# Peptides against a protein of PDB entry 2YKT, part 60

Target 1, 231 residues: chain A of PDB entry 2YKT
Amino acid sequence: SRSEEMHRLTENVYKTIMEQFNPSLRNFIAMGKNYEKALAGVTYAAKGYFDALVKMGELASESQGSKELGDVLFQMAEVHRQIQNQLEEMLKSFHNELLTQLEQKVELDSRYLSAALKKYQTEQRSKGDALDKCQAELKKLRKKSQGSKNPQKYSDKELQYIDAISNKQGELENYVSDGYKTALTEERRRFCFLVEKQCAVAKNSAAYHSKGKELLAQKLPLWQQACADPS

## One batch from the design tools (peptide; aimed at target 1 L25 K105 E186)

Design b2_p26_3_s1 (made by RFdiffusion4, then SolubleMPNN; from b2_p26_3, 15 letters changed)
Fold by OpenDDE base, seed 5:
Structure b2_p26_3_s1 (fold): chain B 231 residues (1-231), chain A 26 residues (1-26)
Amino acid sequence: as target 1 above (231 residues)
Amino acid sequence: SSMDEQIKREQEELEKSLEKVEQALA
C-alpha cells in the first residue's frame, strides 16, 4: 500500500543516517584530526627551517660584502612568520569551529535518532494494528450478515465500520507522511550543519592563502633583484 | 625573465581563483 511504502522510505532515511551518514562523519572527523596533526608537524618543521635561514641572514649581516643580503633573508623569515600566524588562526578555526562541534553532535546523535525512530515505529504500528483490527471486525460482520435471515439489521453497523476504516486509514497515511517529512528534515539538517561548518573553514583558508599570496607577491621581486644590485 | 613571466601568470590565475572563492562565500 501507499502507507506501507512511505513507511519503508521513512525507516530507510533513519537507517541511512545511522548506518551511513554518522559512521562516515566519524571517519571525516578522524581524518580531520590526522590532517590537523600533520599541519602542526609542518608548522614545527618550517620553524626550524626558517630559524636556520635567520642564522644565515645574521652571517650575511656580519659579512663585508653581503650585508644587504642579510636584510633580504630577514625579510623572508618575517614573511614566513606572518604566513605562519595566518595558518595558526586557520588551524584554530578548523579545530574549534569544525572538528569539536561535529564530534560533539555525532556522539549524541546515535541515541537521539534511535529514540526518534523507535517512537515513530511504535506509533505507526499502533495505528496500523487498530486499522487491521477494524478491517477484521468488518469482515466478521459481513460473514454474519450473509448467514442471517435479516441482513438489514447489520447494515448500520457495517456503515460504521466502513467509516471507521476510512478515518483510520487517513490518520495512518497522514502520520506516515509527516514522519517521512520529519526524517528528511533531520537528514537535511545534518548536511546543512556540515556545510555551514565547512564554510567557516573555507573562509579562514581563503584568508590564509590570500595573506600568503599578497606578502610573497609584494616581496618576491625585491628579493629576486637583491643579488643583481650589490651595495 | 621567463621566470618572472611564469610567476606573473601563476599569480593572475591564483587571483582569479580567489575571486571566485570570495564571491561564493559572500
Scores: peptide ipSAE 0.006, ipTM 0.269, DockQ to the pose 0.016
OpenDDE base, seeds 1, 2, 3, 4: peptide ipSAE 0.000, 0.000, 0.000, 0.000; ipTM 0.283, 0.282, 0.261, 0.288

Design b2_p26_3_s2 (made by RFdiffusion4, then SolubleMPNN; from b2_p26_3, 14 letters changed)
Fold by OpenDDE base, seed 4:
Structure b2_p26_3_s2 (fold): chain B 231 residues (1-231), chain A 26 residues (1-26)
Amino acid sequence: as target 1 above (231 residues)
Amino acid sequence: SSMEKQIEKQREELEESLKKVEEKLK
């Protein structure tokens, strides 16, 4: 029936959230933590590289013929330090605004969804059972009427059951339909939350990239001229 | 499920890669 199909769809939405979305979200968080760790590793490796660059700058500064290039190398290292600071800020935001918040939500969600599904199932079953009972009673009444010498005696009661069945069918259909809409809304809310948190990360990432681009664009022409200028 | 297995495989591969990077950085 239409109501049975809609009921199945509703249950499937809840099951999809619990069995597919939430586990996938946990995996997403785990991958995010790994990504954060890798970026921290990049930070560490970069520090070593630019510290070594500073050392090269020191050597240049001690040179009679390349002294000015020492300053250039120091500036390159300093710009990197500033870019790295922006990366650290981005990573902090990534951790606090995305990973932590998603982790908190996904841990709370399992119990909530289970309860919501159970509530829906209980009420749906109650309405379904009431409908089935009326249908069964109508069937019994019709059997009695067929065996009776006076079938007209049961006509009014038959009409009452028909009306009751119609009403209960309508109520069940409406309830299941509303349940389906509710379930879809729950699913959408979770995706929206993910999108919103990812937007925050994107903003912070954009700031990091913008600052890096700005700093490099400002200094790069100066650095490029350093070797062209006579000592 | 097939998806869960794939996810776990990817996690393991990534973890191994990270471990290798960490070892190189020490």
Scores: peptide ipSAE 0.006, ipTM 0.310, DockQ to the pose 0.022
OpenDDE base, seeds 1, 2, 3, 5: peptide ipSAE 0.000, 0.006, 0.000, 0.000; ipTM 0.261, 0.302, 0.271, 0.271

Design b2_p26_3_s3 (made by RFdiffusion4, then SolubleMPNN; from b2_p26_3, 12 letters changed)
Fold by OpenDDE base, seed 3:
Structure b2_p26_3_s3 (fold): chain B 231 residues (1-231), chain A 26 residues (1-26)
Amino acid sequence: as target 1 above (231 residues)
Amino acid sequence: SELEEQIKKEEEELKESLERVEKRLA
């Protein structure tokens, strides 16, 4: 029936969120943590590399013919430091505004959705059972009427059951329809939340890349000319 | 925000789409 099909669709939405979306979101969070660790590793390794670059700059500054190259090497290290600071800020936001918040949401969601589905199922069943009962009573009444010497005696009661069945059928259909809309809204809300948080990540990433581009674009021409200048 | 307004608009469109689906299933 129409109501049964809509009911099936509603349950499938909840099941999809619980069995597909939430596990996938947990995996997404895990992959995000791995990405964060890798970037932290890059930060650590980069510090060692550019500290060593500073050491090379010190040696150049002490030389007779390469003193100006020392300043260049120091500037390269300083620009890296500034870029790295921007990366660290991005990573903090990535952790606090995306990963932590998603983790909190997904942890609570399993219980919430289970309860929501159960509530829907309970009420749907209740309405369905009430409808079935009325239909059964109508059938019994009709059997009694057929066996009676005065069928007209039951005519008013038959009309009452018919009206009740019609009303209960309508209520069930409306309830299931609303349930389906609610379920789809729940699903959409979760995707929207993910999109919103990922937008924040994108903004932070853009800021990081922009700062790096600006700093390097400003200094790179100067560095490229350093070796062409006479000592 | 602009994003919130867009989401709200899309939710309304979704509602209308669902109504069409419901009618088809009747």
Scores: peptide ipSAE 0.007, ipTM 0.352, DockQ to the pose 0.043
OpenDDE base, seeds 1, 2, 4, 5: peptide ipSAE 0.000, 0.006, 0.000, 0.000; ipTM 0.170, 0.223, 0.271, 0.247; seed 1 fails the geometry check

Design b2_p26_3_s4 (made by RFdiffusion4, then SolubleMPNN; from b2_p26_3, 15 letters changed)
Fold by OpenDDE base, seed 1:
Structure b2_p26_3_s4 (fold): chain B 231 residues (1-231), chain A 26 residues (1-26)
Amino acid sequence: as target 1 above (231 residues)
Amino acid sequence: SSMDKQIEEQEKELEESLKKVEQKLA
């Protein structure tokens, strides 16, 4: 029946969220944590590299013929320090605005979805059973009427059961339809939440890249001329 | 330069990857 098909679809939505979406989201979070760790490692390694560059700048500043190049090397290190600071800010946002929030949501979601599905199933079954009961009673009544010498005696009751069946069928169909819409909304909400959090990360990432591009674009021409223009 | 060739190759690979993503989104 239409109601049975829609019921199956509704259950499948909940199952897809619980069995496919949530496990995939947990994996996504895990991969995000790995990515965060790797980027933190990059930041640490970069610090060592540019600290060594500063040391080279110190040597240049102490030299007789390369003093101006010392300032250039210091500027290079400083610009990259600023870029790394932006990266650290991005990473904090990545952790706090994406990973932590997703982790909190996915942990709570299992219990919520189980309860929601159970509630839906219980009510759907209750309405279905009530409908089946009325249908069974109508069938029994019709059998009695066919065997009776006075079928008119059961006419009013037959009409009452027909009406009750029609009403209960409509209620069941509406309930299952609403259930399906609710399930789809729950699924969409989860994807939207992910998209919104990822958008926040993207904005922060864009800021990081923009700042880096700006700083390097400003200074790079100066640095490129340093060897050609001794002081 | 060798570096320029490497950059060009990387850009090409990126472009191909983006095209694949676009096809999946269409």
Scores: peptide ipSAE 0.000, ipTM 0.254, DockQ to the pose 0.016
OpenDDE base, seeds 2, 3, 4, 5: peptide ipSAE 0.000, 0.000, 0.000, 0.000; ipTM 0.269, 0.249, 0.282, 0.270

Design b2_p26_4 (made by RFdiffusion4)
Pose (drawn by RFdiffusion4):
Structure b2_p26_4 (pose): chain A 225 residues (1-144, 151-231), chain P 26 residues (1-26)
Amino acid sequence: SRSEEMHRLTENVYKTIMEQFNPSLRNFIAMGKNYEKALAGVTYAAKGYFDALVKMGELASESQGSKELGDVLFQMAEVHRQIQNQLEEMLKSFHNELLTQLEQKVELDSRYLSAALKKYQTEQRSKGDALDKCQAELKKLRKKPQKYSDKELQYIDAISNKQGELENYVSDGYKTALTEERRRFCFLVEKQCAVAKNSAAYHSKGKELLAQKLPLWQQACADPS
Amino acid sequence: EEELEAFEEELEEEEEAFLEELEEEE
């Protein structure tokens, strides 16, 4: 009987994956694509900014008394080119290693989940029907206490076997369904961890490039007196 | 059928590899 409760829980897990998880994953993929389109806009504009900044650096390089300021502005643009390309690296860890792989899995999962739930429902129903029929045949013999005919005993053995088979099937089906759910959340967490490692390398690169160059830049217009 | 089975095996391998990575990090 707890078996029937478990049977409904299992159907519910497959329904949750097909109707809640995969659609939300489709939405997450869409947000990720918008995010990348936006990140491309920033990388492009950062280019215009830094070229405008190099132009100022060229002007200071050609003047009397401000040449070193020209060097400072060149170095600022250079630091940004090095930071940006550590960012473009985190960006491709986003496209090829997260968005593409998610889209690939979710595409095949619709058929896979529809088929797995269906196979489970058919197998569970077939085992339940065979058990009910064996039990009905036994009830017929028994109707027309510590005594059992040869045939009654054979039915009792068969009912015991099929009941054990049905309960194991439902028990294993539930464990499998929870595992299907966990695997989909694990893959999402893994893909996010990978993008996160590249975000750590990007931010670490920025901290050290700036920690190196920033004091010299702050000194360039200090009072020499 | 063969494709569904191969897909299921890929998912299982990926979960195991992810869990091994977490154990190593601990």

Design b2_p26_4_s1 (made by RFdiffusion4, then SolubleMPNN; from b2_p26_4, 14 letters changed)
Fold by OpenDDE base, seed 1:
Structure b2_p26_4_s1 (fold): chain B 231 residues (1-231), chain A 26 residues (1-26)
Amino acid sequence: as target 1 above (231 residues)
Amino acid sequence: DKELKEYEEEMKKEYEEFQKKLEEEA
């Protein structure tokens, strides 16, 4: 029946969230933590590289003929420091606004979804059983009427059961339909939350890239001219 | 960097194993 098919679809949505989406989200969080760790490693390695560049700048500053190049090398290191600060801000946001929040939600979600599915199943079964009972009673009444000398005695009761069956069938269909819509909404909400958090990360990443581009665009022409303009 | 390569290989393996499990459960 339509109601049975819709019920199956509803259960499948909840199962998909619990058995596929949530495990995938846990993996996503784990991969995010690994990515964060790798970026922290890059940050540390970059610091070592630019600290070594500062040392070269110190040597230039101590020279007789290359003093101005020392300032250039220091500026290069300073720009890197500023870019690095933007990256660290992005990583902090990535950790606190994405990974931590997703981790908190996925842990709570398993219990919530299990309870929601159970509640739906219980109520769906209750309505189904009530419908089946009315159908069974109508069948019994019809058998009794067929064997009776006065079938008209049961006509009013037959009408009452027919009406009750119609109403209960409608209620079951509506409940299952609403249940399916609710399940789809729950699924969509989870994807929307992920998208929104990724958008926040993307904005912070864009700010990092923009700041880096701005700083380098401003200074690079000056650095390129440093060797051409002896002082 | 040997350590970096080893780390990348480990991460790749974890990802691939997870993908296989998802395919088997689907």
Scores: peptide ipSAE 0.007, ipTM 0.291, DockQ to the pose 0.018
OpenDDE base, seeds 2, 3, 4, 5: peptide ipSAE 0.006, 0.005, 0.006, 0.006; ipTM 0.299, 0.285, 0.278, 0.287

Design b2_p26_4_s2 (made by RFdiffusion4, then SolubleMPNN; from b2_p26_4, 15 letters changed)
Fold by OpenDDE base, seed 2:
Structure b2_p26_4_s2 (fold): chain B 231 residues (1-231), chain A 26 residues (1-26)
Amino acid sequence: as target 1 above (231 residues)
Amino acid sequence: DEELKEFEEEEKKELEAFEQRQKLLA
């Protein structure tokens, strides 16, 4: 029946979220944490490299013939520091706006959805059982009337059951339909939440890349000519 | 479970808000 099909669809949506989406989201969060850790590792490694560059700049500054090149090397390290600061801001956003929020939701979501599905199933079954009962009673009544010498005796009751069946069928269909819409909305809002949080990360990432590009574009011409300029 | 109940209440509010927003955009 239409209601049975819609019921199966509703259950499948909840099951898809619980068995496919949420596990995948947990994996996504885990991969995000790994990515964050790797970027932090890059930050640490880069710091060592540019600290060493500063040391080279110090030596240049102490030289008699290369003092100005010391300033260039210091500037290179400073630009890196600024770029790295922007990366750290991006990472904070990545952690706080994406990973933490997703993790908080996904942790309890399985239990939430399980309860929601169970509630839906219980009420759906209750309505279905009530309908089946009325149908069974009508069938019994019809059988009784066919065997009776006075079938008219049961006519009013038969009409009452017919009406009850119609009403209960409608209620069941509406309930299942609403349940399906709710389930689809539950699924959609989860994807939308992910998209929105990822957009925030993307904005911060764009800011990081832009800042780096701007800083390097500003200084690179100066650095490129440094060796050609007289002391 | 109190934690679950609180979560359910929050999720219900978010769901309702989301539905309202979607309805307005439709």
Scores: peptide ipSAE 0.227, ipTM 0.809, DockQ to the pose 0.374
OpenDDE base, seeds 1, 3, 4, 5: peptide ipSAE 0.217, 0.217, 0.225, 0.227; ipTM 0.804, 0.803, 0.809, 0.812

Design b2_p26_4_s3 (made by RFdiffusion4, then SolubleMPNN; from b2_p26_4, 12 letters changed)
Fold by OpenDDE base, seed 4:
Structure b2_p26_4_s3 (fold): chain B 231 residues (1-231), chain A 26 residues (1-26)
Amino acid sequence: as target 1 above (231 residues)
Amino acid sequence: DEELKKFREEQDEEYKKFLEKLEEQK
C-alpha cells in the first residue's frame, strides 16, 4: 500500500543517516584530525627552519659588509612568523568550529536518531493496529448482521466503523507522510550543518592565503633588490 | 529524554539560522 511504502521509505532515511552518513562523518572528522596533526607538524618543522634563518640574519648584522642583509633575513623570518600566526588561527578555527562541533553532534546523534526512529515506529504501529482492529470489528459485525433476522439494527454501527476506518486510514497516511518529511528534514539539516561549517573553514583558509600573498607580494621585490643595493 | 530534547532544539535553531543566511544571500 501507499502508506506501507512510505513507511519503508521513512525508515530507510533514518537507517541511511545512522548507517551511512554518521559513519562517514566520523571518518571525515578523523581525517580532519589527521590533517590538523600534519599541519601542526609542518608548523614545528618550519619554525626550526626559520629560526635557523634568523641565526643567519644575526651573523649578517654582526658583519661589516653585510649588515643591511641581516635586516632582510630578519624580515623574511618575520613575514613567515606572521603567515604562521594566520595559519594557527585558521587551525584553531578548524578545530573548534568544525571538528569539535561535528564530533559533539555525531556522538549524540546516534541516540537521538534511534529514539526518533523508535518513536516513529511505535506511533506508526499504534495507528496501524488501531486501524486493523476497526477493520476486524467491522468484519465481525458484518458477519453477525448476515446471520441476524434483523440486520437493520446493525446499520448504524456499521456506518460508525466505516467512518472510523476512513478516519484512521487518513490519519495513518498523514502521519507516515509527515514522518517522511521529518526524516528528510533531519537528513538535510545534517548536510546543511556540514556545508555551513565547511564554509566557515573556507573563509578562514581564504584569509590565511590572502594574508600570506599580501605580505610576500609587499616584501619580495625589496628582498630581490637587497644584494644590488650595497650600503 | 531532556538531553535529546535539547539536542533537537539546538539542531532546529542551527538549521533556522542557516536558512536565514540563505535568504539573506538572495
Scores: peptide ipSAE 0.023, ipTM 0.499, DockQ to the pose 0.858
OpenDDE base, seeds 1, 2, 3, 5: peptide ipSAE 0.023, 0.006, 0.021, 0.020; ipTM 0.420, 0.243, 0.368, 0.489

Design b2_p26_4_s4 (made by RFdiffusion4, then SolubleMPNN; from b2_p26_4, 12 letters changed)
Fold by OpenDDE base, seed 1:
Parts: sequence; structure tokens; C-alpha cells
Structure b2_p26_4_s4 (fold): chain B 231 residues (1-231), chain A 26 residues (1-26)
Amino acid sequence: as target 1 above (231 residues)
Amino acid sequence: DKELEEYEKKMEEEYEAFQKKLKEEE
């Protein structure tokens, strides 16, 4: 029946979230943490590299013929520091606004969805059982009427059961339909949440990239001419 | 379970907010 099919679809949505989405989200979080750790490692390694560059700048400043290049090397290191600050801000957002928030939800959400599915199943079964009961009673009544010398005696009761069956069937169909819409909305909401959090990270990442591009675009021409224009 | 109950409440609020948003976008 339509209601049975819709019920199956509803259950499948919840099961898909619990058995596919949530485990995949856990993996996503794990991969995110790994990515964050790797970026932190890059950050640390980069610091060492540019600290060494500063040392080269110090040596240039102490030289007789390359003093001005010392300032250039210091500027390069300073620009790197500023870019690094933007990266750290991005990583902080990545951690706090995406990974942490997802991690806090994923375990509880599995339990929540399990409870929600169970509640839906219980109510759906209750309505289904009530419908089946009315159908069974109508069948019994009809059998009784067929064996009776006065079938008209049961006409009013038959009508009442027919009406009850119609109403209960409608209620069941509506409940299952609403359940399906709710399940789909729950699924969509979770994807939307992920997208929105990822958008926040993307904005901060864009800020990092734009700042880096801006700073380098501003200074690179100056650095490139430094050797040609001794001062 | 108190933690689950609190989460359920939060999820209900978020669900309603999301439904409202969907209706506004229609």
C-alpha cells in the first residue's frame, strides 16, 4: 500500500542518516583533525625556515656591501609572519567552528535519531494496529450479519466501522506522510549545517589567501628590484 | 538521560527554526 511504502521510505531515511551519514561524518571529523595537524606541522616548519631567513638578514645588515638587503630579508620574514597570523586564524575557525561543533553533535545525534525513529515506529504501528482491529471487527460483523435472520440489525454498526476505518486510514496515511517529510527535513538540515559551517571556514580561508596575495603583491616588486637598486 | 533530553530540546528548536527558514525561502 501507499502508506506501507511511505513508511518504508521514512525508516530508510533515518537508517541512512544513522548508518551512512553519521559514520561518514565521524570520518570527516577525523580527516579534518588530521588535516589540521598537518597544517600545524607546516606552520611550525615554515617558522623555522623564516627564522633562518631572519638570520641571513642579520648577516646582510652586518656586511659592508649588502646592508640594504638585510632590510629586504626582514620584510620578507615580516610578511610571512602576517600571512601566518591569517592562517592561524583560519585554523582556529576550522577547529572551533567546524570540527568541535560537529564532534559535539555526532554522538548525541545518533542517539537522538534512534529515539526519533523508535517514536515514529511506535506511533505508526499503533495507528496501523488500530486500523487492522477495525477492519477485523467489520469482517466479523459481516459474517455475523450473513448468518442472521435479521441482517438489518447490524447495518448501523457496519456503517460505524466503515467510517472508523476510513478515518483511521486517513490518519495513518497523514501520519506516515508527515513522518517522511520530517525525516527528509532532518536529513537536509544536517547537510545544510555542514555546508554552513564549511562556508564559514571557506570565508576565513579566503581572507587568508587574499591577505597573503595582497601583501606579496605589494612587496614583491620592491624585493625584486633590491639587487638592481643598491642604496 | 539528561544529556539526550537537552539535545532533543535543542534539536527541536533547530528543526523549527529550519522549517521556518525553508518556508521563508519558498
Scores: peptide ipSAE 0.337, ipTM 0.854, DockQ to the pose 0.355
OpenDDE base, seeds 2, 3, 4, 5: peptide ipSAE 0.133, 0.248, 0.287, 0.267; ipTM 0.683, 0.801, 0.831, 0.821

Design b2_p26_5 (made by RFdiffusion4)
Pose (drawn by RFdiffusion4):
Structure b2_p26_5 (pose): chain A 225 residues (1-144, 151-231), chain P 26 residues (1-26)
Amino acid sequence: SRSEEMHRLTENVYKTIMEQFNPSLRNFIAMGKNYEKALAGVTYAAKGYFDALVKMGELASESQGSKELGDVLFQMAEVHRQIQNQLEEMLKSFHNELLTQLEQKVELDSRYLSAALKKYQTEQRSKGDALDKCQAELKKLRKKPQKYSDKELQYIDAISNKQGELENYVSDGYKTALTEERRRFCFLVEKQCAVAKNSAAYHSKGKELLAQKLPLWQQACADPS
Amino acid sequence: ELEELEEQIEELEEETEELEELEEEL
């Protein structure tokens, strides 16, 4: 009887994956693509900015008394080129290693989940029907206490076997369904962890490049008196 | 876990809007 409760829970897990998780994953992939399109716009504009900044650096390089300021502006642009490319690295960890792999899995999952739930429903129904029929045949013999004919005992053994088979099938089906759900959340968490490691390398690179160059830049227009 | 995924989708949408604003500012 708890078996029937477990049978409904299992159907519900497959339904949750197909109707809630995968659609939300489709939406997450779409937001990721928009995010990358936007990140591309920033990388591009950062280029225009830094070239405009190099142009100012060329002007200061050709002047009397401001040449060193020209060097400071060159170095600012250079630091940004080094930071940017640590960002382009985090960016491809986003496209090839996250968006593409998510899209590849979710594409195949529709057929896989529709087939797995269906196979489970058919197998569980076929085991239930065979059990009910064996029990009906037994009830027929028993109708027309510590006594049992040879044939009644054979039915009792068969009912016991099929009931054990049905309960194990539902028990294992439920465990499998929860595992399918956990594997999809684990993969998502893993792809995010990978992009996060590259975000850590990007931010660490920026901190050290600036910690190196920033004090010298702040000194360039200090009072020499 | 689905609620957390929905929150992450909202946060990613907000971060995209911030990047669009940053591009305009640049």

Design b2_p26_5_s1 (made by RFdiffusion4, then SolubleMPNN; from b2_p26_5, 10 letters changed)
Fold by OpenDDE base, seed 3:
Structure b2_p26_5_s1 (fold): chain B 231 residues (1-231), chain A 26 residues (1-26)
Amino acid sequence: as target 1 above (231 residues)
Amino acid sequence: MLQELEEKIKQLQEKTEELLKLKEEL
């Protein structure tokens, strides 16, 4: 029946969220944590590299023939420090605004969805059973009427059961339809949340890249000329 | 690129709100 098909579709939406979306989201969070760890490692390694660059700048500043190159090396290290600060801010946002929030939601979601699905199934079954009962009673009544010497005696009761069946069928169809819309809304809400959080990450990433580009574009021409113009 | 993403998010939010309203009316 139409109601049975819609019921199946509704259950499949909940199952897809629970069995496909949520596990995939957990994996996404895990991959995000790995990515965060790798970026933190890059940040740490970069600090060591540019600290060593500062040391080379100190040596240049102490030399007789390369003193001005010391200032260039210091500027290179300083620009890196500013870029690194922006990266650290991006990483904090990545952790706090994406990973933590997704992890909290996915942890609570399994229990919520299970309860929501069970509630829907219980009510759907209750309405279906009530409909089946009325249909069975109508069938029994019709059999009694056919065997009776006075079929007209059962006509009013037959009409009452027909009306009850029609009403219960309509209620069941509406309930299942609403259930399907609810399930689709739950699925969409989860994808929307993911998109919103990923957009926040994209904004922070854009800020990091823009800051780096601006700082390097400003200073790079000066650094490139330093070796050509000994002082 | 960022503006396009913001517009897409807005469209997704509007559709979600419409589905929620439809649920509440029934």
Scores: peptide ipSAE 0.024, ipTM 0.535, DockQ to the pose 0.018
OpenDDE base, seeds 1, 2, 4, 5: peptide ipSAE 0.023, 0.023, 0.022, 0.023; ipTM 0.513, 0.459, 0.537, 0.467

Design b2_p26_5_s2 (made by RFdiffusion4, then SolubleMPNN; from b2_p26_5, 11 letters changed)
Fold by OpenDDE base, seed 3:
Structure b2_p26_5_s2 (fold): chain B 231 residues (1-231), chain A 26 residues (1-26)
Amino acid sequence: as target 1 above (231 residues)
Amino acid sequence: MLEQLQKKIEELKEKTKELEELKKKL
């Protein structure tokens, strides 16, 4: 029946969220944590590299013929420090605004969805069973009427059962339809939340890249001239 | 890119709202 098909579709939406979306989201979070760890590793390694660059700048500043190059090397290290600060801010936001929030949501969601599905199934079954009972009673009544010498005695009861069946069928269809819309809304809300959080990540990443580009674009011409024009 | 993402978010929100409104009518 149409109601049975729509019921199956509703259950499949919940199953898709629980068995496909949520596990995939957990994996996404895990991959995000790995990415964060790698970027933190880059941060640490970069610090060592630019600390060593500062040391080279100190040596240049002590030299007779390369003193001005010391200042250039110090500026290079300072610009890197500023870029690194922006990266650290981005990583904090990535952790706190994306990973932590997604992790909290997905952990609570399994229990919530299971309860929601069970509630839907219980009520759907209850309405279905009530409908089936009324249909069975009508069938029994019709059998009694056909065997009776006075079939008109049962006409009013037959009409009452027909009306009850019609009403219960309509209620069941409406309930299942509402259930399907609810399930689709639950799914859409989860994808929307992911998109919103990923948009925040994109904004933070754009800020990091813009800051780096601006700082380097400002200083790079000065650094490139330093070797061509000794002081 | 960010504008496209924002547009998509708004589209998703609107579709979600439509589903919720249809739910309330039943």
Scores: peptide ipSAE 0.029, ipTM 0.641, DockQ to the pose 0.018
OpenDDE base, seeds 1, 2, 4, 5: peptide ipSAE 0.029, 0.016, 0.007, 0.028; ipTM 0.433, 0.356, 0.283, 0.431; seeds 4, 5 fail the geometry check

Design b2_p26_5_s3 (made by RFdiffusion4, then SolubleMPNN; from b2_p26_5, 11 letters changed)
Fold by OpenDDE base, seed 3:
Parts: C-alpha cells; sequence; structure tokens
Structure b2_p26_5_s3 (fold): chain B 231 residues (1-231), chain A 26 residues (1-26)
C-alpha cells in the first residue's frame, strides 16, 4: 500500500543516517585528526629548517662581502615564523570549531536516532493495529449479516465501521507522511551542520593563505634583488 | 565565484527552514 511504502522509506532514512552517515562522519573526524597531526608535524619540521637558515644568516653577517645577505636570510626566517603562527591559529580553530563539535554531535546522535525511530515505529504500529482491528470487526459483522434472517439490522453498524476504517486509514497515512518529512529534515539538518562547519574551516584557511601571500609578495622582490647589487 | 557559493548556501538554508516549518505545522 502507499502507507506501507512510505513507512519503508521513512525507516530507510533513519537507517541511512545511523548505518551510513554517522559511521562516515566518524571516519571523517578521524581523517581530520590525522590531517591536523600531519600539519603540526610540518610546523615542527619547518622550525628546524628555518633555525638552520638563521644560522646561515649569522655566517653571512660575519662575512665582509655578504653582510647584507645575512639580513635577507633573517627576514626570510621571520616571514616564515609569521606564516607558521597563522597556520597554528588555523589548526586550533580546525580542532575546536570542527573536530570537537562534530565528535560531540556524533556520539549523542546514535542514541537519539534510535529512540526517535523506535517512537515512530511504536506509534505507526499502534495505528496500524487499530486499523486492522476495525477491518477484522467489519469482516466478522459481514459474515453475521450473511447468515442472518434480517441483514438490515447490521447496516448502521457496517456504515460505522466503514467510516472508522476510512478515518483510521487517513490518520495512518498522515502520520507516516509526517514521519517521512521529519526523517528527511533530520538528515538535512546533519548535512547542513557539516556544510556550516566546513564553511568556517574554509574561512580560516583563506585567512591563512591570504596572510602568507601578502607577506611573501611584500618581501620577495627585495630578496630577489639582493644578489644583483653587490655591496 | 564566492558570491555564487554564498547565494547557493542561502538558498539551501531557506529550503531547510521550509522543511522545519512543515514539521512544526504537524
Amino acid sequence: as target 1 above (231 residues)
Amino acid sequence: SLQQLQEQIEQLKKKTQELEKLKEEL
């Protein structure tokens, strides 16, 4: 029936969230933590590299013919430090605004969805059973009427059961329809939350890249000319 | 463009709100 099909669709939405979306979201969080760790590793490795660059700058500053190149090397290291500070700020935001919040949501969601599905199933079954009971009583009444010497005695009661069946069928269809809309809303809300959190990440990433581009664009022409003007 | 993406996000938010209103009317 139409109501049975829509009931199946409703249950499938809840199952898709619990069995596909939530596990995939847990994996996404895990991959995010791995990415964060790798970026932190980049920051650490970069510190060692640019500390070594500073040492090369010290040697240049001690030379008679390359003193100005020492200042260039120090500036390169300082610009890098500023870029890395922006990366660290982005990583803190990535952790606190995305990963932690998604983790908190996904842990609570399994219990919530299970309870919501169970509530829906219980009420759907209750309405279905009430409909089936009325249909069964109508069938019994019709059997009694066929065996009776006065079938007209049961006509009013037959109409009452027909009306009750029609009303209960309509109530069941409406309930299942509303259940389906609710399930789709729950699914959409979860995707919207993910999109909103990724927008925050994108904004922070854009700020990091912009700051790095600005700093490098300002200094790079000066550094490129340093070897052309021997002093 | 960034503007086009923002417009698409706003349209998605409106659709979400419409679905939530339909839920409350029941």
Scores: peptide ipSAE 0.025, ipTM 0.450, DockQ to the pose 0.018
OpenDDE base, seeds 1, 2, 4, 5: peptide ipSAE 0.014, 0.017, 0.015, 0.022; ipTM 0.411, 0.437, 0.418, 0.476; seed 1 fails the geometry check

